# Peptides against a protein of PDB entry 5EIB, part 127

Target 1, 366 residues: chain A of PDB entry 5EIB
Amino acid sequence: VDLEPGTMDSVRSGPFGQIFRPDNFVFGQSGAGNNWAKGHYTEGAELVDSVLDVVRKESESCDCLQGFQLTHSLGGGTGSGMGTLLISKIREEYPDRIMNTFSVMPSPKVSDTVVEPYNATLSVHQLVENTDETYCIDNEALYDICFRTLKLTTPTYGDLNHLVSATMSGVTTCLRFPGQLNADLRKLAVNMVPFPRLHFFMPGFAPLTSRGSQQYRALTVPELTQQMFDSKNMMAACDPRHGRYLTVAAIFRGRMSMKEVDEQMLNVQNKNSSYFVEWIPNNVKTAVCDIPPRGLKMSATFIGNSTAIQELFKRISEQFTAMFRRKAFLHWYTGEGMDEMEFTEAESNMNDLVSEYQQYQDATAD
Target 2, 366 residues: chain A of PDB entry 5EIB as posed
Amino acid sequence: VDLEPGTMDSVRSGPFGQIFRPDNFVFGQSGAGNNWAKGHYTEGAELVDSVLDVVRKESESCDCLQGFQLTHSLGGGTGSGMGTLLISKIREEYPDRIMNTFSVMPSPKVSDTVVEPYNATLSVHQLVENTDETYSIDNEALYDICFRTLKLTTPTYGDLNHLVSATMSGVTTCLRFPGQLNADLRKLAVNMVPFPRLHFFMPGFAPLTSRGSQQYRALTVPELTQQMFDSKNMMAACDPRHGRYLTVAAIFRGRMSMKEVDEQMLNVQNKNSSYFVEWIPNNVKTAVCDIPPRGLKMSATFIGNSTAIQELFKRISEQFTAMFRRKAFLHWYTGEGMDEMEFTEAESNMNDLVSEYQQYQDATAD

## One batch from the design tools (peptide; made by RFdiffusion4, then SolubleMPNN)

Design b2_p16_3_s1 (from b2_p16_3 with T3V V5E S14K P16R)
Fold by OpenDDE base, seed 4:
Structure b2_p16_3_s1 (fold): chain B 366 residues (1-366), chain A 16 residues (1-16)
Amino acid sequence: as target 1 above (366 residues)
Amino acid sequence: APVPETGHIGKPAKRR
């Protein structure tokens, strides 16, 4: 789905364009112009019913519909505005199904689009209410990984999207291969989401290795485990040491010893025990899949529900507030039928979410 | 296959 045709043409002409049904390419002509309001109330609202018709047809063809997975950006107008409209409409029609998102968070390091903090704040407000599971894929973190860890002097969207694709492949491993932990979306939610609003995940991937160092790096279970818990390997720009893990899932891929995985996972928990809440028993889950990702002998994927995710929301809130206090660019949103009150409500709800994470960070066992 | 030259971060890839 897109509000402009050229993205669909790029997908269709791509190496995998033929795996998608032609009728499932739904697109507009005008685009959202990086405006959430165009995505949500005007251009996106004109297209949403055509998308819902496709969603219904595909849902009816499923033997067992678990839920929906949306991949979108929060900085743009289409992914943010139309994406959150779609989430709302799908939740209204399928209230008993899991809503899962891969939400790409904007960063000034990656894009010069001035209104991205508005689009992100308005989107987060919708995601808090209308998703069950949200993977926070932060362009800030992706850029920093590309630059610092991968040693890419000038990271590209292709480099960032490579990390996104590796992470998405990792977190969906248990859904794609039989006999794994969290083999369905609902079981993932039950294991990872202790409180309904606290459903924002910090994903991570290992190994992350620069091209010049790949040939010299051993891939071992201890090294994967150590990297997976390193803040530099997080796909969200948060330091887990500034918060506490509510829940963790670790997904190992490749031929390895389960005993060695369990030993290393116990060691990393014990070493980092101060960064876990003590009042959630058995809050670390581990899965091992014998099938490695393409081009690697082994990998580890991390899913963290941490109170440190508030650092990401605080960053967006600070950027939002800096513009909103001056009413900068608001006329582009109000001209599409929005009220300034919706901005204030979205800011308030995101700040409430930050306060909730802080409350559970400071909570002790009774 | 070469990863298509996606534009530099900060500029949308020039759709050819």
Scores: peptide ipSAE 0.006, ipTM 0.418, DockQ to the pose 0.015
Fold by OpenDDE base, seed 1:
Structure b2_p16_3_s1 (fold): chain B 366 residues (1-366), chain A 16 residues (1-16)
Amino acid sequence: as target 1 above (366 residues)
Amino acid sequence: APVPETGHIGKPAKRR
């Protein structure tokens, strides 16, 4: 789905374009112009019914529909505005199904789009209410990983998207292969989401290795475990050491000892015990899949529900507030039928979310 | 390790 035809042509002409049904390509002509309001109220609203018809058709073809997985950006107009409209409409039609998102957070390090904080804040307001699980894939963290860890002097969208694809492949492993942990979207939500609004996940991937150091690095369970919990490997730009984990899932892939995995997971949990809440028992879950990712002998993927994720939302909120106090660019949104109150409501709800994370960070066992 | 393929014609990320 896109409001521009050119992005869809790029997917269709790509190496995997043939895996998608031609009739499942739904697109507009005008684009959203990086405006959430165009995505949500005008251009996107004209296209949403055509998307819902395809969603309904594909849902009816499922043997057992668990839910939906949306991949979108929050900085643009289409992924943010139309994506959140689509989430709302799907939730209305399928209220008993899980809504999962891979939400790409904007960063001034990656994009020059000035209105990204508005689009992101308006989107987060919708995601808080209308998703059950949201993977926060932060372009700031992806850029920093590419530059610092992967030693790329000039990270590209291709380099960032490679990290996104590895992460998405990792977190969906339990859905795609036989396993006990998180074998469906609902079980993932039950294990990861202790409070309905606190469903924003910090993903991480290991191994992350620069091209020049690959030949010198052993892939071992201890090294994967250590890297997976390293703040530098988090794909959300927050430090887990500044907060507390509510819940964690670790997904190991490849041929390895289950005993060694359990020992290393226990060791890393004990070493980092101060960074977990003590009032959620058994809040670390581990899965092992014998099938490695393509091109690796083994990997580990991390899913963290951490109160440190508030640092990401605070960054967006600060950028939003700086523009909104001056009413900068608001006429582009109000001209599409938005009220200034919708901005204030979205800002308030995101600040409430930050306050909720802080409350649970400061909570002690009675 | 996921080796970023330098071969993707992606828009360059903004340099700080």
Scores: peptide ipSAE 0.006, ipTM 0.432, DockQ to the pose 0.017
Fold by OpenDDE base, seed 5:
Structure b2_p16_3_s1 (fold): chain B 366 residues (1-366), chain A 16 residues (1-16)
Amino acid sequence: as target 1 above (366 residues)
Amino acid sequence: APVPETGHIGKPAKRR
């Protein structure tokens, strides 16, 4: 789905364009112009029914519908505005199905789009209420990984999207290969989300290795485990050491010893025990899939529900507040039928979410 | 069949 036809043409002409049904390409002509309100209330609202018709048709063709997965950006107008409109409409029609998102967070290191903090805040407000699971994929973290870890001097969207694709592949492993931990979206939610609003995940991937060091790196279970818990491998720009893990899932891929995985996972928890809440028993889950990702002998994917995710929301909130106090660019949103109250409500709800994460960070077992 | 994972670290997208 896109509000611009050129994106659909790019997908169709791409190496995987033929795997999608032609009738499942729904697109507009005008685009959203990086405006959440155009995505949500005008251009997106004109297209949403055509998307819902496709969603219904595909849902009816499922033998066992678990839920929905949306991949979108929160900095743009289409992914943020129309994406959250679709989430809302799908939630209304399918209230008993899991809503899962891969939400790409904006960063000023990656994009010069001034209104991204508005689009992100308005989107987070919708995601808090209408999603069950949200993978926070932060363009700031992706840029920093590309630059610092992968040694890319000029990271591109292609380089960032590679990390996104590796992460998405990792977190969906249990859905694609039967008999794994979290084999369905609902089991993942039950294991990962102890409180309904606290459903924002820090994903991580290992191995991350620069091209120059690939030949010197041994892929071992200890190295994967250590790197997976390293703050530098988090796809969200927050330090887990500044918070506490509520829940963790670790997904290993490749031929390895389950015993060695369990030993290393226990060792990393014991070394980092101060960064876990003590009042959620057995809050770390581990899965091993014998099938490695293409081109690797083994990998590990991390899913963390950490109170440190508040650092990401604080960053967005600070940027939002700086513009909103001056009413900068608001006329572009109000001109599409939005009220200034929607901005205040979105800011408030995101600040409440930050406060909730802080409360559970400070909570003891007593 | 599981969708084949294409692990290509893509070529830098040409800036259009």
Scores: peptide ipSAE 0.007, ipTM 0.440, DockQ to the pose 0.018
Fold by OpenDDE base, seed 2:
Structure b2_p16_3_s1 (fold): chain B 366 residues (1-366), chain A 16 residues (1-16)
Amino acid sequence: as target 1 above (366 residues)
Amino acid sequence: APVPETGHIGKPAKRR
């Protein structure tokens, strides 16, 4: 789905374009112009029914529909505005199904789009209410990983998208392959989300390898475990040491000893016990899949529900507030039929979310 | 070719 035809043509002409049904390419002509309101109320609203017809058809073809997975950006107009419209409409039609998102957070390091803080804040407001689980993939963290860890002097969207692809492949492993942990989307939500609004995940991946330098250094289980819990490997620009983990999932892939995995996972929890809440027992889940990712002998994928994620929302909120106080660019949104009150509601809800994370961070086992 | 993003509000995304 896109509001721009040329993005769809690029996918269709790409190496994997033939894996998608031609009729499942739904696209507009005008684009959203990086405007959430165009995505949500105008251009996106004109296209949404055509998308829902395809969603219904594909849902009816499923023997067992678990839920939906949306991949979108929160900085653009289409992914943010139309993406959240689709989430709302799908949630309304399928209230008993899991809504999962891979939400790419904007960063000034990657994009010069001035209105990204508006698009992100308006999107987060919708995600708080209408998703069950959201993987926060932060372009700032991806850029920093590419630059600092992968030693890429000029990170490209290709490099960022490689990290996104590796992460998405990791977190969906239990859904696609037989593993020791029989995880479905609902079981993941039950294990990861102790409170309904606190469903924003910090993903991480090990080993991190650039497209050009597959250092075929087979990492060990201890090295994978250590890298997976390293703040530098987090795909969200938050330091887990500034918060507490509510819940964690680790997905190992490749031929390895389950005993060694369990030992290393216990060791890392004990070493980092101060960074876990004490009042959620058995809050770390581990899965092992014998099938490695393509080009690797083994990998580990991290999913963290941490109160440190508030740092990401605070960053967006600060950028939002700096613009909104001056009503900068607001007329582009109100001109598409959006009310100024929706901005204040979205800001308030995001600040409430930050406060909720802080309350649970400060909560002691009484 | 990446479609030139036209009609964007503010500065376009850094296409690198």
Scores: peptide ipSAE 0.007, ipTM 0.388, DockQ to the pose 0.016

Design b2_p16_3_s2 (from b2_p16_3, 6 letters changed)
Fold by OpenDDE base, seed 3:
Structure b2_p16_3_s2 (fold): chain B 366 residues (1-366), chain A 16 residues (1-16)
Amino acid sequence: as target 1 above (366 residues)
Amino acid sequence: APVPETGFIGKRAKRR
């Protein structure tokens, strides 16, 4: 789905274009112009029913519909505005189904789009209320991984999207292959989301290795385990050491010893025990899939529900507040039928979310 | 067809 036709053409011409049904390409002509309100109230609102018709058709064809997954950017207008509209509409029609998102957070290091803080804040407001699981894929973190860890001097969207795709493949492993853990979206939510609003995940992937170092790296379970818990491997721009893990899932892929995985996962928890809440028992879950990702002997994907994710929301909030205090660019949103009050509500809800994460960070076992 | 699993080996997904 897009408000621009060119994205659809890129998907169709891509290496995987044939996996999608031609009739499932729903697109507009005008785009959102990086405006959340165009995505949500005007251009996106005109297209949403056509998307819902496709969603219904595909849902009816499912033997067992678990839920929906949306991949979108929060900095743009289409992914943010129309994406959140679509989430709302799907949630309304399918209230008993899991809503999962892969939400790409904007960064000034990656995009010069001035209004991204507005689009992101307005989107987060919708995601807090209408999603069950949100993977926070932060362009800030992706850029830093590409630059610092992968030694890419000029990271491109292709480099960032490669990290995203690896992570998406990792977190969906348990859905695609027989596994002991998180075999469905609902089980994942039950294991990962102790409180309904605190459903924002910090994903991570291992191995992250620069091209020059790949030939020298032995992939081992200990190294994967250590790297997954390294702050530099987090695809959300927050430091887990500044917060506490509410829940963690680790998804190992490849031929490895379950015993070794369990031992290493126990060791890393014990070493990092101060970074876990003590009042959630058995809050680390591990899965192993014998099928490695293509081109790797083994990998590990990390899913963290950490109170440190508040650093991401604080960054967005600070950027939002700096613009909103000046009422900068608001006329572009209000001109599309949006109320200025929705900005203050969205800011408030995001600040409340930050406060909730902080509360649970500071909570002790009674 | 099963979506080919992609491994991140620090190589850009070659756009074919």
Scores: peptide ipSAE 0.005, ipTM 0.406, DockQ to the pose 0.017; fails the geometry check
Fold by OpenDDE base, seed 4:
Structure b2_p16_3_s2 (fold): chain B 366 residues (1-366), chain A 16 residues (1-16)
Amino acid sequence: as target 1 above (366 residues)
Amino acid sequence: APVPETGFIGKRAKRR
C-alpha cells in the first residue's frame, strides 16, 4: 500500500515482485507530502476502503487468522497517517485479532523532513491505543549501527533497510518454524506485554560485523549472547542500563547446544540482574531454531520490553515540543481538517506513556 | 552475512 505509485512499481519490478498478488497492490496518485493529516484524513481516507476490501478478502482466505502485521514509517505521511488509519479501521473490524507493527521511528540523523516529530507523535498516540505489540525500529539506532559498528561512513537507506530486514526475519522466526517459543502472535503478546499500554519492543540483532572484521570473527554462543544484550546492537536508540527489562525474548538460530544457550542466558541475566524487574518471574524466554538465517552459521535476535524505551519517546517529544511551541508548520495539518487539540492530546498521551514506564522502572517487589 | 554495503543503492542517509 502507498499513496504514491512509484513505490509499488519499484516493488513489482524488484526480485520478489511476483510473490505478491497484483490485485493486492493498492496505491494512490497524489502522495501524502510527508503530512500525517493527508495520510489520515484526506488522501489516505480516500484509499482506506480499497485497502480494507483487500484485507477482508485475504482474511477470509486464512485457515486460522492470528492477526495483522503492519510495516510502516512514522516520519512520513503515508506510513504514519494512513498506516495508523488502517490500524484503527482493522482494530474496529477485527477487535479479537492481534495488531502487530514494525514501526520505523524517525531521526534527524537520517532525514531532513522537518515535520517528522509531528508525524511520529501523532502516530505513537494511535499505536498506544490500537496495537497489541510494536517493534520500535529506530532510524537513530540503525544509523548509529551502520556508522559505528558496520563502519559505513555514509549510511544509505539500503543499509538501514538491510538491518530492518534482518531484525524482521529474526523476530518472526518463531512464527515461521514449528515447535518454537511464541509460535503465534497472541502467545508473544501474553509473554511480552505485562501491561496493555507497555507494548513497545526494543529489537536487537547479532552478529553485527563490519566487512573488514568478518573474516576474523568467530560466531559463538557466548559472543552472540553478549552482543545481543549490548545497547550497540539494539535497533532502538535506548540504553537498557538506564531502565529495567519487564520481559525479554531471545531467539537463537543455527546449530548450537541448547545447554550452552541456557548457560549463557542465565549468566547474562545474573550479570545484569539490576536491569531486570524482580517482580516478574521467568521474564526471560529463550528459543533455539536449528535453521540459520541466509548467509550466517548462527544468529541471535533480541526482543526487549524495557522501561528504557522511554528515551526514544522523550527524544521525539523534545523535538515535537520545540516546533509546536512556535506553531511551526501546523497550518499544513489544520488545512487538512485537523485541530491543534489533537497535537496536544497526542503529546499528552506520549508523556503519560513515558510516566508509566518510569513508574514501573521505580517499582519494587515490596 | 554482514549487512552488505549498499553505498550506491537508494537514497543516502544524512552524514554525521
Scores: peptide ipSAE 0.000, ipTM 0.421, DockQ to the pose 0.017
Fold by OpenDDE base, seed 5:
Structure b2_p16_3_s2 (fold): chain B 366 residues (1-366), chain A 16 residues (1-16)
Amino acid sequence: as target 1 above (366 residues)
Amino acid sequence: APVPETGFIGKRAKRR
């Protein structure tokens, strides 16, 4: 789905374009112009029914519909505005199905789009209410991984999207291979989301290795375990040491000893016990799939529900507040029929979310 | 095998 036709042509002409049904390409002509309100109330609203018709048709063809997965950016107009409109409409029609998102967070280090803080804040407001699980994929963290860890001097969107694809492949492993932990979206939510609003995940992937170091790196369970808990491997620009893990899932892929995995997972928890809440027993879950990702002997994917995610929301909120206090660019949103009150509500809800994370960070066992 | 460089000359990320 896109509000621009050229993106559909790019997907269709791409190496995997033929795996999608032609009738499932729904697109507009005008684009969103990086405006959330165009995506949500005008251009996106004109297209949404055509998307819902496709969603219904595909849902009816499922033997057992678990839920929906959306991949979108929060800095743009289409992914943010129309994406959140679609989430809302799908939630209304399928209230008993899981809504899962891969939400790419904007960063001023990656994009020059000035209004990204507005689009992100308005999107997060919708995601808090209408999603069950959101993987926070932060362009700032992706850039830093590409530059610092992968030693890419000039990271591209292709390099960033490679990390996104690796992460998405990792977190969906249990959905694609039967008999694993969290084998369905609902079971993942039950294990990962102790409180309904606190459903924003910090993903991580290992191994991350520079091209120059690949030949010298042994892929071992201890090294994967150490790297996936390293703050530098988080796909969200947060330091887990500044918060506490509510829940964690680790997904190992490849031929390895389950005993060694359990030993290393216990060791990393014990070494980092201060960074876990003590009042959620058995809050770390581990899965092992014997099928490695393509091109690797083994990998580990990390999913963290951490109170440190508030650092990401604070960053967006600070940028939002700096612009909104001056009403900068606001006329582009109000001109599409949006009320200024919705900005204030979105800001408030994001600040409430930050406060909730802080409350649970500071909570002790009674 | 190295993951193929998807030769998408995509939009460059902002240089630091």
Scores: peptide ipSAE 0.000, ipTM 0.407, DockQ to the pose 0.016
Fold by OpenDDE base, seed 2:
Structure b2_p16_3_s2 (fold): chain B 366 residues (1-366), chain A 16 residues (1-16)
Amino acid sequence: as target 1 above (366 residues)
Amino acid sequence: APVPETGFIGKRAKRR
C-alpha cells in the first residue's frame, strides 16, 4: 500500500515483485506530502476502503488468522497517517486479532523532514491504543550500526533496510518454523507485554560484522549473546543501561547446543541483573530454531521491552513541543480537517506513556 | 555471514 505509485512500481519491478498478487497493490496518485493528516483524514481515507477489501479477502483465505503485521514509517505521511488509519480500521473489524507493527521512528540525523515530530507523535498516540506489539526501529540507530559496527562509510537506505529485514526475519522465526516459544503472535504478546500500553520493543540482531572483520569472527553462542545485549546493537536509539528490562525474548537460529544457549543467557542476565526488574519472574525467554537464516550459520535476534524506550519518546516529545509551542506548520494539518486538540491529546498520551515507563523503572518488589 | 552490504543502490541516508 502506498499513496505514491512510484514506490509500488519499484516493488513490482524489483527481484521479488512477483511474490505479491497484482490485485494486492493498492496505491494512490497524490501522495501524503509528509503530512499525517493527509494520510489519516484525506488522501488515505479515500484509499482505505480499497485496502480493507483486500485485507478482508486475504483474511478470509486464512485457515487460522493470528493477526496482522504492518511495516511503516512514522516520519512520513503515508506510513504514519494512513498506516495508523489502517490499524484503527483493522482493529475495529478484527478486535480479537493481534496487531503487530514494525514502526520506523524518525531521526533528524537521517531525514530533513521538519514535521516528522508531529507525524511521529500523532502515530505513537494511535499505536499506544491500537497495537498489541510494536517493534521500534530507529533510523539513527540503524545508521550508527551501519557506520560504527558494519564500517560502512556511506550507509544507504538499502543498508538500513537490510538490518530491518534481518530483524523482521529473526522475530518472525517462531511463526514460520516449528518452535516451542512464541509460536504465535498472541504467545509473544503474553510473554513480552506485562502491561497493555507497554508494548514497544527494542529489537536487535546478531551477528553484525564489518566486511573487514568477517574472516576473524567466530560465530559462537557466547559472541552472539554478548553482541545481542550490547547497547550499540540496539535498533532503537536508547541505552538499556538507563532503564530496566521488563521482558526479553531471544531467538537463536542455527545448529547449536541448547545447553550452551541457556548457560549464556543465564550468564548475561546475572551479569546485567541490575538492568532487569526483579518483580517479573522468568522475564527472559529463549527460543532456538535449527534452521539458520540464509547466508549465516547461526544468528540471534533480540526483543527487549525496556523502560529505556522512554528516551526515544522523550526525544520525540521534546522536538514536538518545540514546534507546537510556536504552532509551526500546524496549518498544513488543520487545513486537512484536524483540530489542535488532537495534537495536545497525542502529546499527553505519549507523556503519560513515558511516565508509566518511569514508574515501572522505579518500582521495587515491595 | 554477517549482515552483508545490501549492494542495493538506494537513497543515501543523511550524512553525519
Scores: peptide ipSAE 0.005, ipTM 0.418, DockQ to the pose 0.017; fails the geometry check

